# Designs tried in a protein design run: peptides against a protein of PDB entry 5KEZ. Part 54

Target 1, 320 residues: chain A of PDB entry 5KEZ
Amino acid sequence: NVAIYNPFRPWWERYQPVSYKLCTRSGNEDEFRNMVTRCNNVGVRIYVDAVINHMCGNAVSAGTSSTCGSYFNPGSRDFPAVPYSGWDFNDGKCKTGSGDIENYNDATQVRDCRLTGLLDLALEKDYVRSKIAEYMNHLIDIGVAGFRLDASKHMWPGDIKAILDKLHNLNSNWFPAGSKPFIYQEVIDLGGEPIKSSDYFGNGRVTEFKYGAKLGTVIRKWNGEKMSYLKNWGEGWGFVPSDRALVFVDNHDNQRGHGAGGASILTFWDARLYKMAVGFMLAHPYGFTRVMSSYRWPRQFQNGNDVNDWVGPPNNNGVI

## One batch from the design tools (peptide; made by RFdiffusion4, then SolubleMPNN)

Design b2_p13_1_s2 (from b2_p13_1, 7 letters changed)
Fold by OpenDDE base, seed 5:
Structure b2_p13_1_s2 (fold): chain B 320 residues (1-320), chain A 13 residues (1-13)
Amino acid sequence: as target 1 above (320 residues)
Amino acid sequence: SSASDITKAYASE
């Protein structure tokens, strides 16, 4: 991915890929392979956060300032380490003045325009699908168990399906022969927008962001809500079917006040309430549960916004 | 939109 130095190595640089090489601040491919093997050998499975909707930001300077040293040029859409070129992006399909998503009530913008300037891949192209599948298959062959598909809301479900159809079975050294990768898709659907979580049920599980948002409200006792109201928690609250739901109290985005849930989202900053929420989540049978492991950072609120929400995990001068 | 994940993009040094 791109190495960002202003601010200094923010967490979100990881979501700006310039290649599909397995060399980042977390380590190289050999180290990753070693970790996957060791984890699998003790029954711990690895699921990769796969960033396949986009490459890096359009405003990032061209060069070799990346975690693996690969050259890239956002201005010309040149990513030779893949390789991608200008033909592999949706610039021509996006009709907004900025090239970015401007209206989330326009599904075509959400899927064909750039998410906050991130160069949007043309996933309708078989070439692009194949390059992504090759990346994911390499990981599958290493021994990962599945994937979180980042920014799935911004990809056409059919394009995702086309990629998934190219995937290998899981590595038979650790998984039963014929096993398929576990897929969960990040889709923010709190209602009121045209893109629905149900659009993606055919590809695998989806994130249920209503879960954390509503649970936060209940645990905080907002609007007179009570724990007893959770009697029909799950589908009874309008959530997606349990067998399609990936549930969580918070994630890295809404922990920082970004995206779904707003102030209702419970985090480790509110330790007691957070424990209650996580405890309830783990005790209740609805959905597939995900527990967050995060870190503290020096929050500085200005006009209600944390100006340090970019701060990444603890590191030693950029080295994790 | 408030109903979206946010990934910031800045120029590299």
Scores: peptide ipSAE 0.047, ipTM 0.784, DockQ to the pose 0.102; fails the geometry check
Fold by OpenDDE base, seed 2:
Structure b2_p13_1_s2 (fold): chain B 320 residues (1-320), chain A 13 residues (1-13)
Amino acid sequence: as target 1 above (320 residues)
Amino acid sequence: SSASDITKAYASE
């Protein structure tokens, strides 16, 4: 991914890829292989956050300022380490003046235009699908168990399916022969927009963002909500079917006030309430559960916004 | 709106 120095190595640089090479601030490919092997040997499975909707930001300077040293040029859409060129992006497909998503009520813009300036890959092309599949299959062959698909809301479900259909079975050294990778898709659907979580059920599980948002209001006792109302928690509250849901109290985005849920989201900053929410989630039989492991950072609020929301995990001069 | 979606930071060097 791109190496950003202003601000200094933010968490979100990880979501601006310039190659599919397994060399980042976390380590190189050999170190990753070693970690996966050690984890699998003790029954801990690895699920990779796969960023396949886009490459880096359009305005990032060209050069070799990347975690693996690969050259890239956003202006010319040149990513030779893949390789991608201008033919592999949706610049011509997006019809907005800016090239960015301007109207979230237009599903075509949401899928075909740039998410906050991130260069949008043309996932309709078999070449692009194959490059992504090669990346994911490399990870599968190393021994990962599955994937979180980042920004799935911004990809056509059929394009995702086409990629998934190219995937190998899991590594038989650790998984039963014929095992398929576990897939869950990040889709933010709180209602009111044309793109629905149900559009993605055919590809695997989806994130249920209503879960953390609603649970937060209940635990906080907002709007007269009571714990007793959680008796029919799950489908009874309008959530997706349990077998399609991946549930969580918070994630890295809404922990920083971004994404779905707003102020209702509970985090480790509210320790007592957060423990109650996480405990309830683990005890109640709905969905596939995900528990957050995070870190503290020096928050500085200006006009209601944390100007340090970019701060990534603890590091030693940029090295994690 | 963008407020209901993931926020990917746009940065230039």
Scores: peptide ipSAE 0.050, ipTM 0.787, DockQ to the pose 0.114
Fold by OpenDDE base, seed 3:
Structure b2_p13_1_s2 (fold): chain B 320 residues (1-320), chain A 13 residues (1-13)
Amino acid sequence: as target 1 above (320 residues)
Amino acid sequence: SSASDITKAYASE
């Protein structure tokens, strides 16, 4: 991915890929392979956060400032390490003035325009699908168990399916023959927008962002909410079917006030309430659970916003 | 209002 130095190596640079090479600030491919092997050998499975909707931001300077040193040129849509070119992006499909998503009530914009400036891949193209599948299959062959599909809301479900249909079975060294990768799709659906989580059920599980948002409200006792109301927690609260839900109290975005859930989201910053929420989540049978492991950073609120929300995990000059 | 995960795009040095 792009190495961003202003601010200095923010967490979100990880979501600006310039190649599908497995060398990042977390380590190189050999180290990753070693980690996957060690984890699998003790029954710990790895699920990769796959950023396949887009490449890096359109405004990032061209060059070799990337975690693997690969050259890239956002201006010309040149990502030779893949390779991608101008033909592999949705620039011509997006009709907004900025090239970015401007109206989330327009599903075509949400899918075909740039998410906050991130160059939007033309996932309708088999070439693009194949390159992504090659990346994911490489990971599968290494021994990962599945994937979180980042920004799935911004991809057409059919395009996702086309990619998934190209995926290999899991590595038989650790998984039963014929095992399929576990897929969950990051889709933010709190209602009120045209894109629905149910659009993605056919591809795998989806993130249920209502879970953390509503649980936070209940635990905080906002709006008269009571713990007793959790008796029918899950589908009874309008959440997606349990077998399609991946649930969590918070994620890296909404713990920083972004994404979905707003101020209701409980985080480690509110330790007692957070532990209550996480404990409840783990005890309740609804959905597939995900527990967040995060870190403290020097939060500085200005006008209600943390100006340091970019700060990544503890690192050594950008290297973890 | 919109519900999406947000990443930032900045020029690299």
Scores: peptide ipSAE 0.052, ipTM 0.789, DockQ to the pose 0.099; fails the geometry check
Fold by OpenDDE base, seed 4:
Structure b2_p13_1_s2 (fold): chain B 320 residues (1-320), chain A 13 residues (1-13)
Amino acid sequence: as target 1 above (320 residues)
Amino acid sequence: SSASDITKAYASE
């Protein structure tokens, strides 16, 4: 991915890929392979956060400032380490003036335009699908158990399906023969927008962002909410079917106070309430649970926004 | 209101 130095190595640089090489702030491919092997050998499975909707931001300077040193040029859409070129992006398909998503009530913009300036891949193209599948298959062959598909809301479900159909079975050294990768898709659906979580059920599980948002209001006792109201927690609250839901109290995005639940989201900053929420989540049978492991950073609020929301996990001069 | 990821894009040096 792109190496960002201003601010200094933010967490979100990981979500600006310039190649599918497995050399990042966390280590090189050999180290990753070693980690996957060691984890699998003790029954710990690895699920990769796969960034396949886009490449890096259009405003990033061309050059070799990347975690693997690969050259890239956002301006010309050149990513030779893949390789991608201008033909592999949705620049001509997006019809907004800015090239970015401007209206989230327009599903075509959400899927075909750039997410906050991130160069949007043309996932309708078999070439692009195949390059992504090759990346994911490499990980599968290493021994990962599945994937979180980043920014799935911004990809057409059919395009995702086409990629998934190209995937190998899991590595038989650790998984039963014929096992399929576990897929969960990040789709932010709190209602009110045309793109629905149900659009993605055919591809795998979906993040249920209503879970953390609603649980937060209950635990905080907002709007007269009571714990007793959780009697029909899950589908009874309008959430997706349990077998399609991946649930969580918070994630790295809404932990930083942006979207997908607002102020109701509980985080480790509210330690007591957070423990209550996580405890409830783990005790309740609804959905596939995900527990957040995060870190403290020097928050600085200006006009309600944390200007240090970019700060990544504890590191040694950028190396995690 | 719109619900989106907060992934950010910045220019590098």
Scores: peptide ipSAE 0.061, ipTM 0.791, DockQ to the pose 0.099

Design b2_p13_1_s3 (from b2_p13_1, 8 letters changed)
Fold by OpenDDE base, seed 1:
Structure b2_p13_1_s3 (fold): chain B 320 residues (1-320), chain A 13 residues (1-13)
Amino acid sequence: as target 1 above (320 residues)
Amino acid sequence: SSASNITLEYKKE
């Protein structure tokens, strides 16, 4: 991915890829392979956060400032390490003046235009689908069990399906023959927009962002909410079907006050309430549960906003 | 701010 130095190596640089090389601040491919093997050998499965909707920001300077030293040129849409070129992006398909998503009530913009400047891959092209599938298949062959698909809301469900149809069965060294990768898709659907979580049910599970948002209000006792109202928690609260839901109290985005949930989201900063929420989530039989493992950073609030929300996880490798 | 950082802002409820 792109190496960002201002601010210094933020967490979100990991979501600006310039190649599909397993060479980042988290480690190299050999280290990753070793970790996957060790985890699988004790029954711990790995699900990779796959960024396949886009490459890096269009305004990032060209050069070799990346975690694996790969050259890239956002201005010319040149990513030779893949390789991608100008033919592999949706620049000509997006009809907005800026080239960015301008109206989230227009599903075509949401899927065909750049997400805040991030170069939008033309997932309709078989070439692009194949390059992504090769990346994911490499991970499958290493021994991962599945994927979180980042920014799924910004990809056409049919394009996702086309990629998934190219995927190998899971590695038979650890999984039964014929096993398929576990897929869950990040879709922020709080209602009011044309893109719905149900659009993606055919591809796998979907993140249910209403879960953490609503649970937070209840645990915080906001607006007269009571624990007794959780009697019909799940579908009774308007959430997606349990067998399609991936649920969580917080994630890396809304933990920082961004994304769905706003101030209602409970985090480790509110330790007691957070433990209550996580405990309830694990005890209640709705959805596939995900527990957050995060870190403390030096928060600095200015006008209600944490100006240090960019701070990445502890890292001491300093090499890349 | 970076595109990713701005993205977080647009994802706000």
Scores: peptide ipSAE 0.031, ipTM 0.744, DockQ to the pose 0.445
Fold by OpenDDE base, seed 2:
Structure b2_p13_1_s3 (fold): chain B 320 residues (1-320), chain A 13 residues (1-13)
Amino acid sequence: as target 1 above (320 residues)
Amino acid sequence: SSASNITLEYKKE
């Protein structure tokens, strides 16, 4: 991915890929392979956060300022380490003036335009699908158990399916022969927009963002909410079917605050309430559960926004 | 670029 120095190595640089090389601030490919092996040998499975919707931001300077030193040029859409070129992006398909998503009520914009300036890959092209599949299959062959698909809302479900259909079975050194990768898709669906979580049920599980938002309001006792109202927690609250849901109290995005239920989100900053929420989630039989492991950072609020929400995990001058 | 994967879904209502 790109190496960003202003601010200094933010967490979100990880979501701006310039290649599919397993070479980042976390380590190199050999170290990753070693980690996967050691984890599998003790029954801990690895699921990779796969960023396949886009490459880096369009405004990033060309050069070799990346975690693996690969050259890239956002201006010309040149990513030779893949390789991608201008033909592999949706610049010509997006019809907005800015090239970015401008209206989330337009599903076509949401899928075909750039997410906050991130260069949008043309996932309709078999070439692009194959490059992504090669990346994911390399991980599968190393021994990972599955994937979180980042920004799935911004990809056509059919394109995702086409990629998934190219995937290998899991590594038989640790998994039964014929095992399929576990897939869960990040789809932010809080209602009010045309794209629905149900559009993605055919590809695997989906994130249920209503879970953390609603649970937060209940545990905080906002609007007269009571714990007793959680008796029919799950589908009874309008959530997706349990067998399609991946649930969580918070994630890296909403842990840093913001609207659309963001204020209700419980985090480790509210330790007592957070323990209650996580405990309830683990005890209640709804969805596939995910527990957050995070870190403290020096929060600095200005006009209701944390100006240090970019801060990544603890590091030594950029080295994790 | 300062682009993150925080989307308009996190806008305050």
Scores: peptide ipSAE 0.032, ipTM 0.752, DockQ to the pose 0.386
Fold by OpenDDE base, seed 5:
Structure b2_p13_1_s3 (fold): chain B 320 residues (1-320), chain A 13 residues (1-13)
Amino acid sequence: as target 1 above (320 residues)
Amino acid sequence: SSASNITLEYKKE
């Protein structure tokens, strides 16, 4: 991915890929392979956060300032390490003035325009699908158990399906023969927008953002909500079917005050309430649970916004 | 400006 130095190595640089090389601040491919092997050998499975909707930001300077030293040029949409070129992006499809998503009530914009400036891949192209599938299959070969598909809301479900249809069975060294990768898709659906979580059920599980948002409201006792109302928690609250749901109290985005849920989202900053929420989540059978492991950073609020929301994991002068 | 994958959907429920 791109190496960002202003601010200094933010967490979100990881979501700006310039190649599909397994070479980041977390380590190289050999180290990753080693980790996956060690984890699998003790029954811990690895699920990769796969960033396949986009490459890096359009405003990033061209060069070799990347975690693996690969050259890239956002301006010309040149990512030779893949390789991608200008033909592999949705620039011509997006009709907004900025090239970015401007209206989330326009599903076409949401899927064909850039997410906050991130160069949007043309996933309709078999070439692009194949490159992504190759990346994911390489990971499957290494021994990962599945994937979180980042920014799935911004990809057409059919394009995702086309990619998934290219995936191999899981590595038989650790998984039963014929096992399929576990897929869960990040889709923000709190209602009121045209893109729905149900659009993605055919591809695998989806993130149920209503879960954390509503649970936060209940635990905080907002709007007269009571714990007793959780009797029919799950589908009874309008959530997606349990077998399609991946549930969580918070994630890296809404922990920072962004994304779905707003102020209702409980985090470790609200320790007592957070423990209550996580405890409830783990005790309740609805959905596949995901527990957040995060870190403290020096929050500085200006006009209601944390100006340090970019701060990444603890590191030693950029080294994790 | 820097781009991130943070969604700007400030939805409060």
Scores: peptide ipSAE 0.029, ipTM 0.733, DockQ to the pose 0.391
Fold by OpenDDE base, seed 4:
Structure b2_p13_1_s3 (fold): chain B 320 residues (1-320), chain A 13 residues (1-13)
Amino acid sequence: as target 1 above (320 residues)
Amino acid sequence: SSASNITLEYKKE
C-alpha cells in the first residue's frame, strides 16, 4: 500500500493498495506465512481484510512511496506491480462530474464511481477479477481461512461472486478437504438506500451495522429503549438472518466517529457500557461475532471531530 | 438523506 507520511503512517494507508504483495508495515510475506502457520497449528484461523474494490487515492503522488517499494502512478492508473493500467478502472464508466460517488441513492454511482477518491477497479473485467483471485488464492495457499471484503457495498455482487468462484479450496494441511473460504462482506445498510445487504447474501455473510447502532442505543438507554426489549434481539429487530450476519459492537471507522452508527456506537472509551455490550453480544446466539481489538490514541476534538483519528496502532517509527 | 454519506467508511486520499 501507499506509505503516507503526512500524517505519519496513518491506519488508513492500509486501505490504499498499490500492489497485492504481502509486504506492509506488519511484515513481509515470509513473516506472514510464519504467523499463519503458527496460528493454524494451534487452531487460530486467519481472515484477511481484502481490499479489492479499489487501489490508492487518485490524488496520491506517483512514485515508489509504498510499503514494498513498488512503483505506482495514480494519475495514469498505472500499477505495474499487479499490473493494472487505465483500462482496469471505471473512469469511463462513472458518469459523475467529479469521478467520485456523489449520490448514494444511485446504486450505479456507488459501485462504479470512486469511493472518496479511491481509484475504482473495473471488476466487470475478467482480467481484474483474475488478478484479485490470484491474490486471494495466494493467501488461501498460505493457509488463511477466509476474507473480509472491504467496501463490498461498492462492488457489484455479481462481480464479487465471479471472483469468489475463482477461489481455491482451503489449504488441506489445516482444513478438511474441500473447505471453502469464509467470506464476510462489509456492507453498510442502515436502510434508506437502494443497495441492500440482502444483495450480497449469495456471496457470504454481511456486516450488520444495525447491530452496534441499536445495541448502543439500548445500552445507553436512549429513546426510551430498555434492555428488556432485547428479548427478540436479532431478526426480531429487523436485522439480517443470523446465518448471514457478522455482528460487532464497533469497528475501526465508527470507533473514530465515522461510518455507520453515529453517536450510539459504544467503544472502549466508554469501558463499562462497552463491556456490557460486548458481553451481551458474545452471550447472544445471533450472528457471527467479531470482537474489536483496538488501542488508545491521543484524541483531540475540534468542531466535533477528532483531528487524530488517523493514528494507527502502536508502532515503532511506522513499523508495527 | 443518505445513510452512506453519513456512515461512509473513512478512507483518506
Scores: peptide ipSAE 0.036, ipTM 0.750, DockQ to the pose 0.106; fails the geometry check

Design b2_p13_1_s4 (from b2_p13_1, 9 letters changed)
Fold by OpenDDE base, seed 4:
Structure b2_p13_1_s4 (fold): chain B 320 residues (1-320), chain A 13 residues (1-13)
Amino acid sequence: as target 1 above (320 residues)
Amino acid sequence: SSASNIMEAFKSE
């Protein structure tokens, strides 16, 4: 991915890929293989956060400022390490003036235009699908158990399906023969927009952002909510079917500010309430649970926003 | 661009 130095190596640089090389701040491919093997050997499975909707930001300077030194040129849509070229992006398909998503009530914009300037891959193209599948299959062959698909809302479900159909079975050294990768898709659906979580049920599980938002409200006793109302927690609260839900109290995004639940989201900053929420989540049978492991950073609020929300995990001069 | 995931996540309910 792109190496960002201003701010200094933010967490979100990981979501600006320039190649599919397993070479990042966390280590190289050999180290990754070693980790996956050691984890699998003790029954810990690895699920990779796969960034396949886009490449890096269109405004990033061309060059070799990347975690593996790969050259890239956002201006010309040139990513030779893949390789991708101008033919592999949705520049011509997006009809907005800016090239970015301007209206989230337009599903076509949401999927065909750039997410905050991130170069949007033309996932309708078999070539692009195949390059992504190759990346994911490489990980599968290494021994990962599945994937979180980043920014799934911004991909057409059918395109995702086409990629998933190209995936190998899991590595039989650790998984039963014929096992398929576990897929969960990040889709922010809090209602009010045309893109629905249900659009993605055919591909795998979907993040249920209503879960953390509503649970936070209840635990905080906001809006007259009571713990007793949790009696029908799950589908009874309008959440997606349990077998399609991946649930969580917070994630790395909404942990950092107003969104996907707003101020109701509970985090480790409110330790007592957070423990209550996490405890409830783990005790309740609804959905597939995900527990957040995060870190403290020097928060600095300006106009209600943390200007240091970019700070990544503890590291040694950028190396994690 | 910068914090793309945050930008999407920060949409109000």
Scores: peptide ipSAE 0.027, ipTM 0.713, DockQ to the pose 0.345
Fold by OpenDDE base, seed 5:
Structure b2_p13_1_s4 (fold): chain B 320 residues (1-320), chain A 13 residues (1-13)
Amino acid sequence: as target 1 above (320 residues)
Amino acid sequence: SSASNIMEAFKSE
């Protein structure tokens, strides 16, 4: 991914890929392979956060300032380490003036325009699908158990399916023969927008963001909500079917939020309430649960915004 | 660029 130095190595640089090389601040491919092997050998399975909707930001300077030293040029959409070129992006499909998503009520913008400047891959192209599948298959062959598909809301479900249809079975050294990768898709559906979580059920599980938002509201006792209302928690609250749900109290994004829908999210900053929420989540049978492991950072609020929300995990001068 | 997907996570319900 791109190496960002201003601010200094933020967490979100991870979500600005310039190649599919397994070479980041976390280590190189050999180290990753070693970790996966060691984890699998003790029954710990690895699920990769796969960033496949986009490459890096359009405004990032061209060069070799990346975690693996690969050259890239956002301006010309040149990512030779893949390789991708200008033909592999949705620039021509996006009709907004900025090239970014401007209206989330326009599903075509959401999927064909850039997410906050991130160069949007043309996933309709078999070439692009294949390059992504090759990346994911390499991981599968290493021994990962599945994937979180980042920014799935911004990909057409059919394009995702086309990629998934190219995936290998899991590595039989650790998984039963014929096992398929576990897929869960990040789809932010809080209602009110045309793209729905149900659009993605055919590809695997989806993140149920209503879960953390509503649970936070209840535990915070907002809007007269009571714990007793949780008796029909799950589908009864309008959530996706349990067998399609990946649930969580918070994630790396919404623990940094402050806007509508974000304020209700419980995080480690509210330790007591957070423990209650996590405890409830783990005790309740609805959905597939995910527990967050995060870190503290020096929050600095200016006009209601944390100007340090970019701070990445604890590191030694950029080395994790 | 400071591009991230945070903004999407905090849209109104």
Scores: peptide ipSAE 0.028, ipTM 0.707, DockQ to the pose 0.373
Fold by OpenDDE base, seed 2:
Structure b2_p13_1_s4 (fold): chain B 320 residues (1-320), chain A 13 residues (1-13)
Amino acid sequence: as target 1 above (320 residues)
Amino acid sequence: SSASNIMEAFKSE
C-alpha cells in the first residue's frame, strides 16, 4: 500500500493498495507465512481483510513511496506491480462530474464511482477478477481460512460472485479436503439507501451494522430503551437472518465515528458499558460474532471532531 | 446516509 507521512503512517493507508504483494508495515510474505502456519497449528484460523474494490487515492503522488517499494502512478492509473492500467478502472463508466460518489441514493454511483477519491477497479472485467482471484488464492494456498471483503457495498454482487467462483479450496494441510473459504462482506446498511445487505446474501455473510448501533442505544438507556426489550434480539429487531449476519459491537471505523448512527456505538473508551455489550453479544445466539481488539490513541477534539482519528496501532518509528 | 459517508470517508487522505 501507499506510505503516507502526513499524517505519519495513518491506519487508513492500509486501505490504499498499490499491489497485491504481501509486504507491509506488519512484515513480509515469509513472516506472514510463518504466522499463518503457527496459528493454524494451534487451531487459530486467519481471515484476511481483502481490499479489492479499489487501489490508492487519485491524488497520491506517483513514485515508489509504498510499503514494498513498488512503483505506482495514480494519475495515469498505472500499477505495474499487478499490473493494472487505465483500462482496468471505472473512470469512463462513472458519470459524475468529480469522478467520485456524489449521491449515495444512486446505486450506480455507489458502485461505479470512486469512494472518496479511491481509484475504482473495473470488476466487470475478467482480467481484473482474475488478478484479484490470484491474490486471494495465493493467500488461500498459504493457509488462510477466509476473507473480509472490504467496501463490498461499492461492488456489484455479481462481480463479487465471479471472483469467489475462481477461488481454490482451503489448504488441505489444515482443513478438510474440499473446504471453502469463509466469506463475510462489509456492507453498511442502516436503512434509507437503495443498496441493501440482502443483495449480498448469495456471496456469504454480511456485516450487520444495526447490531452495534441498536445495542448501544439500549445499553446507554437512550430513548427509554430497556434491556428487557432485547428478549427478541436478532431477526425480531429487523436484523438480517442469523445465518447471514456477522455481528460486532464496534469496529475500527465507528470507534472514530461521530453523528447519527455513530454516537451510540460502544467502545473500550466506555469500559463498563462496553463489557456489558460484548458479554451480551457473546451470550446471545444470533449471528457470527466478532470481538474487537483495539488500542488507545491521544484523542484531540476540535469542533467536535477528533483530529487524531488517523492514528494507527502502536509502532516503532512506523514499523509495527 | 450521513453515517455511511462518515465511516467510509476514513479511507481517504
Scores: peptide ipSAE 0.034, ipTM 0.754, DockQ to the pose 0.121
Fold by OpenDDE base, seed 3:
Structure b2_p13_1_s4 (fold): chain B 320 residues (1-320), chain A 13 residues (1-13)
Amino acid sequence: as target 1 above (320 residues)
Amino acid sequence: SSASNIMEAFKSE
């Protein structure tokens, strides 16, 4: 991915890929393979956050400022390490003036235009699908158990399916023969927008952002909410079917005080309430649970916003 | 929604 130095190596640089090389702040491919092997050998499975909707931001300077030193040129849509070229992006398909998503009530824009400047891959193209599948299959062959599909809301469900249909079975060294990768899709659906979580049920589980938002409200006792109201927690609260839900109290995005759930989201900053929420989540049968492991950062609020929400995990000069 | 937009904005400068 792009190595960003202003601010200094933010967490979100990981979501600006320039190649599918397994070479990042966390280590190289050999180290990754070693980790996956060691984890699998003790029954811990690895699920990869797959960034396949886009490449890096269109405004990033061309060059070799990347975690693996690969050259890239956002201006010309040149990513030779893949390789991608201008033919592999939706620049001509997006009809907005800026090239970015301008109206989230327009599903076509949401899927065909750039997410805040991130170069949008033409996932309708078999070439692009195949390059992504090759990346994911490489990971599967290494021994990962599945994937979180980042920014799934911004991809057409059919394109996702086409990619998934190209995937190998899991590595039989650790998984039963014929096992398929576990797929869950990040879809932010709090209602009010045309794109729905249900659009993606056919591809795998989806993130249920209503879960953390509503649970936070209840645990905080906001608006007269009571724990007793959780009797019909899950589908009874308007959440997606349990067998399609990936649930969580917080994630790396909404723990930073913005987005789905807003201030209701419980985080480690409120340790006592957070433990209550996580405990409840783990005890309740609804959905597939995900527990967040995060870190403290020097929060600095200005005008209600944390200006340091970019801060990544503790690192040594950018290396984790 | 605005909430969705804010979360997604973290992925880019």
Scores: peptide ipSAE 0.031, ipTM 0.737, DockQ to the pose 0.123; fails the geometry check

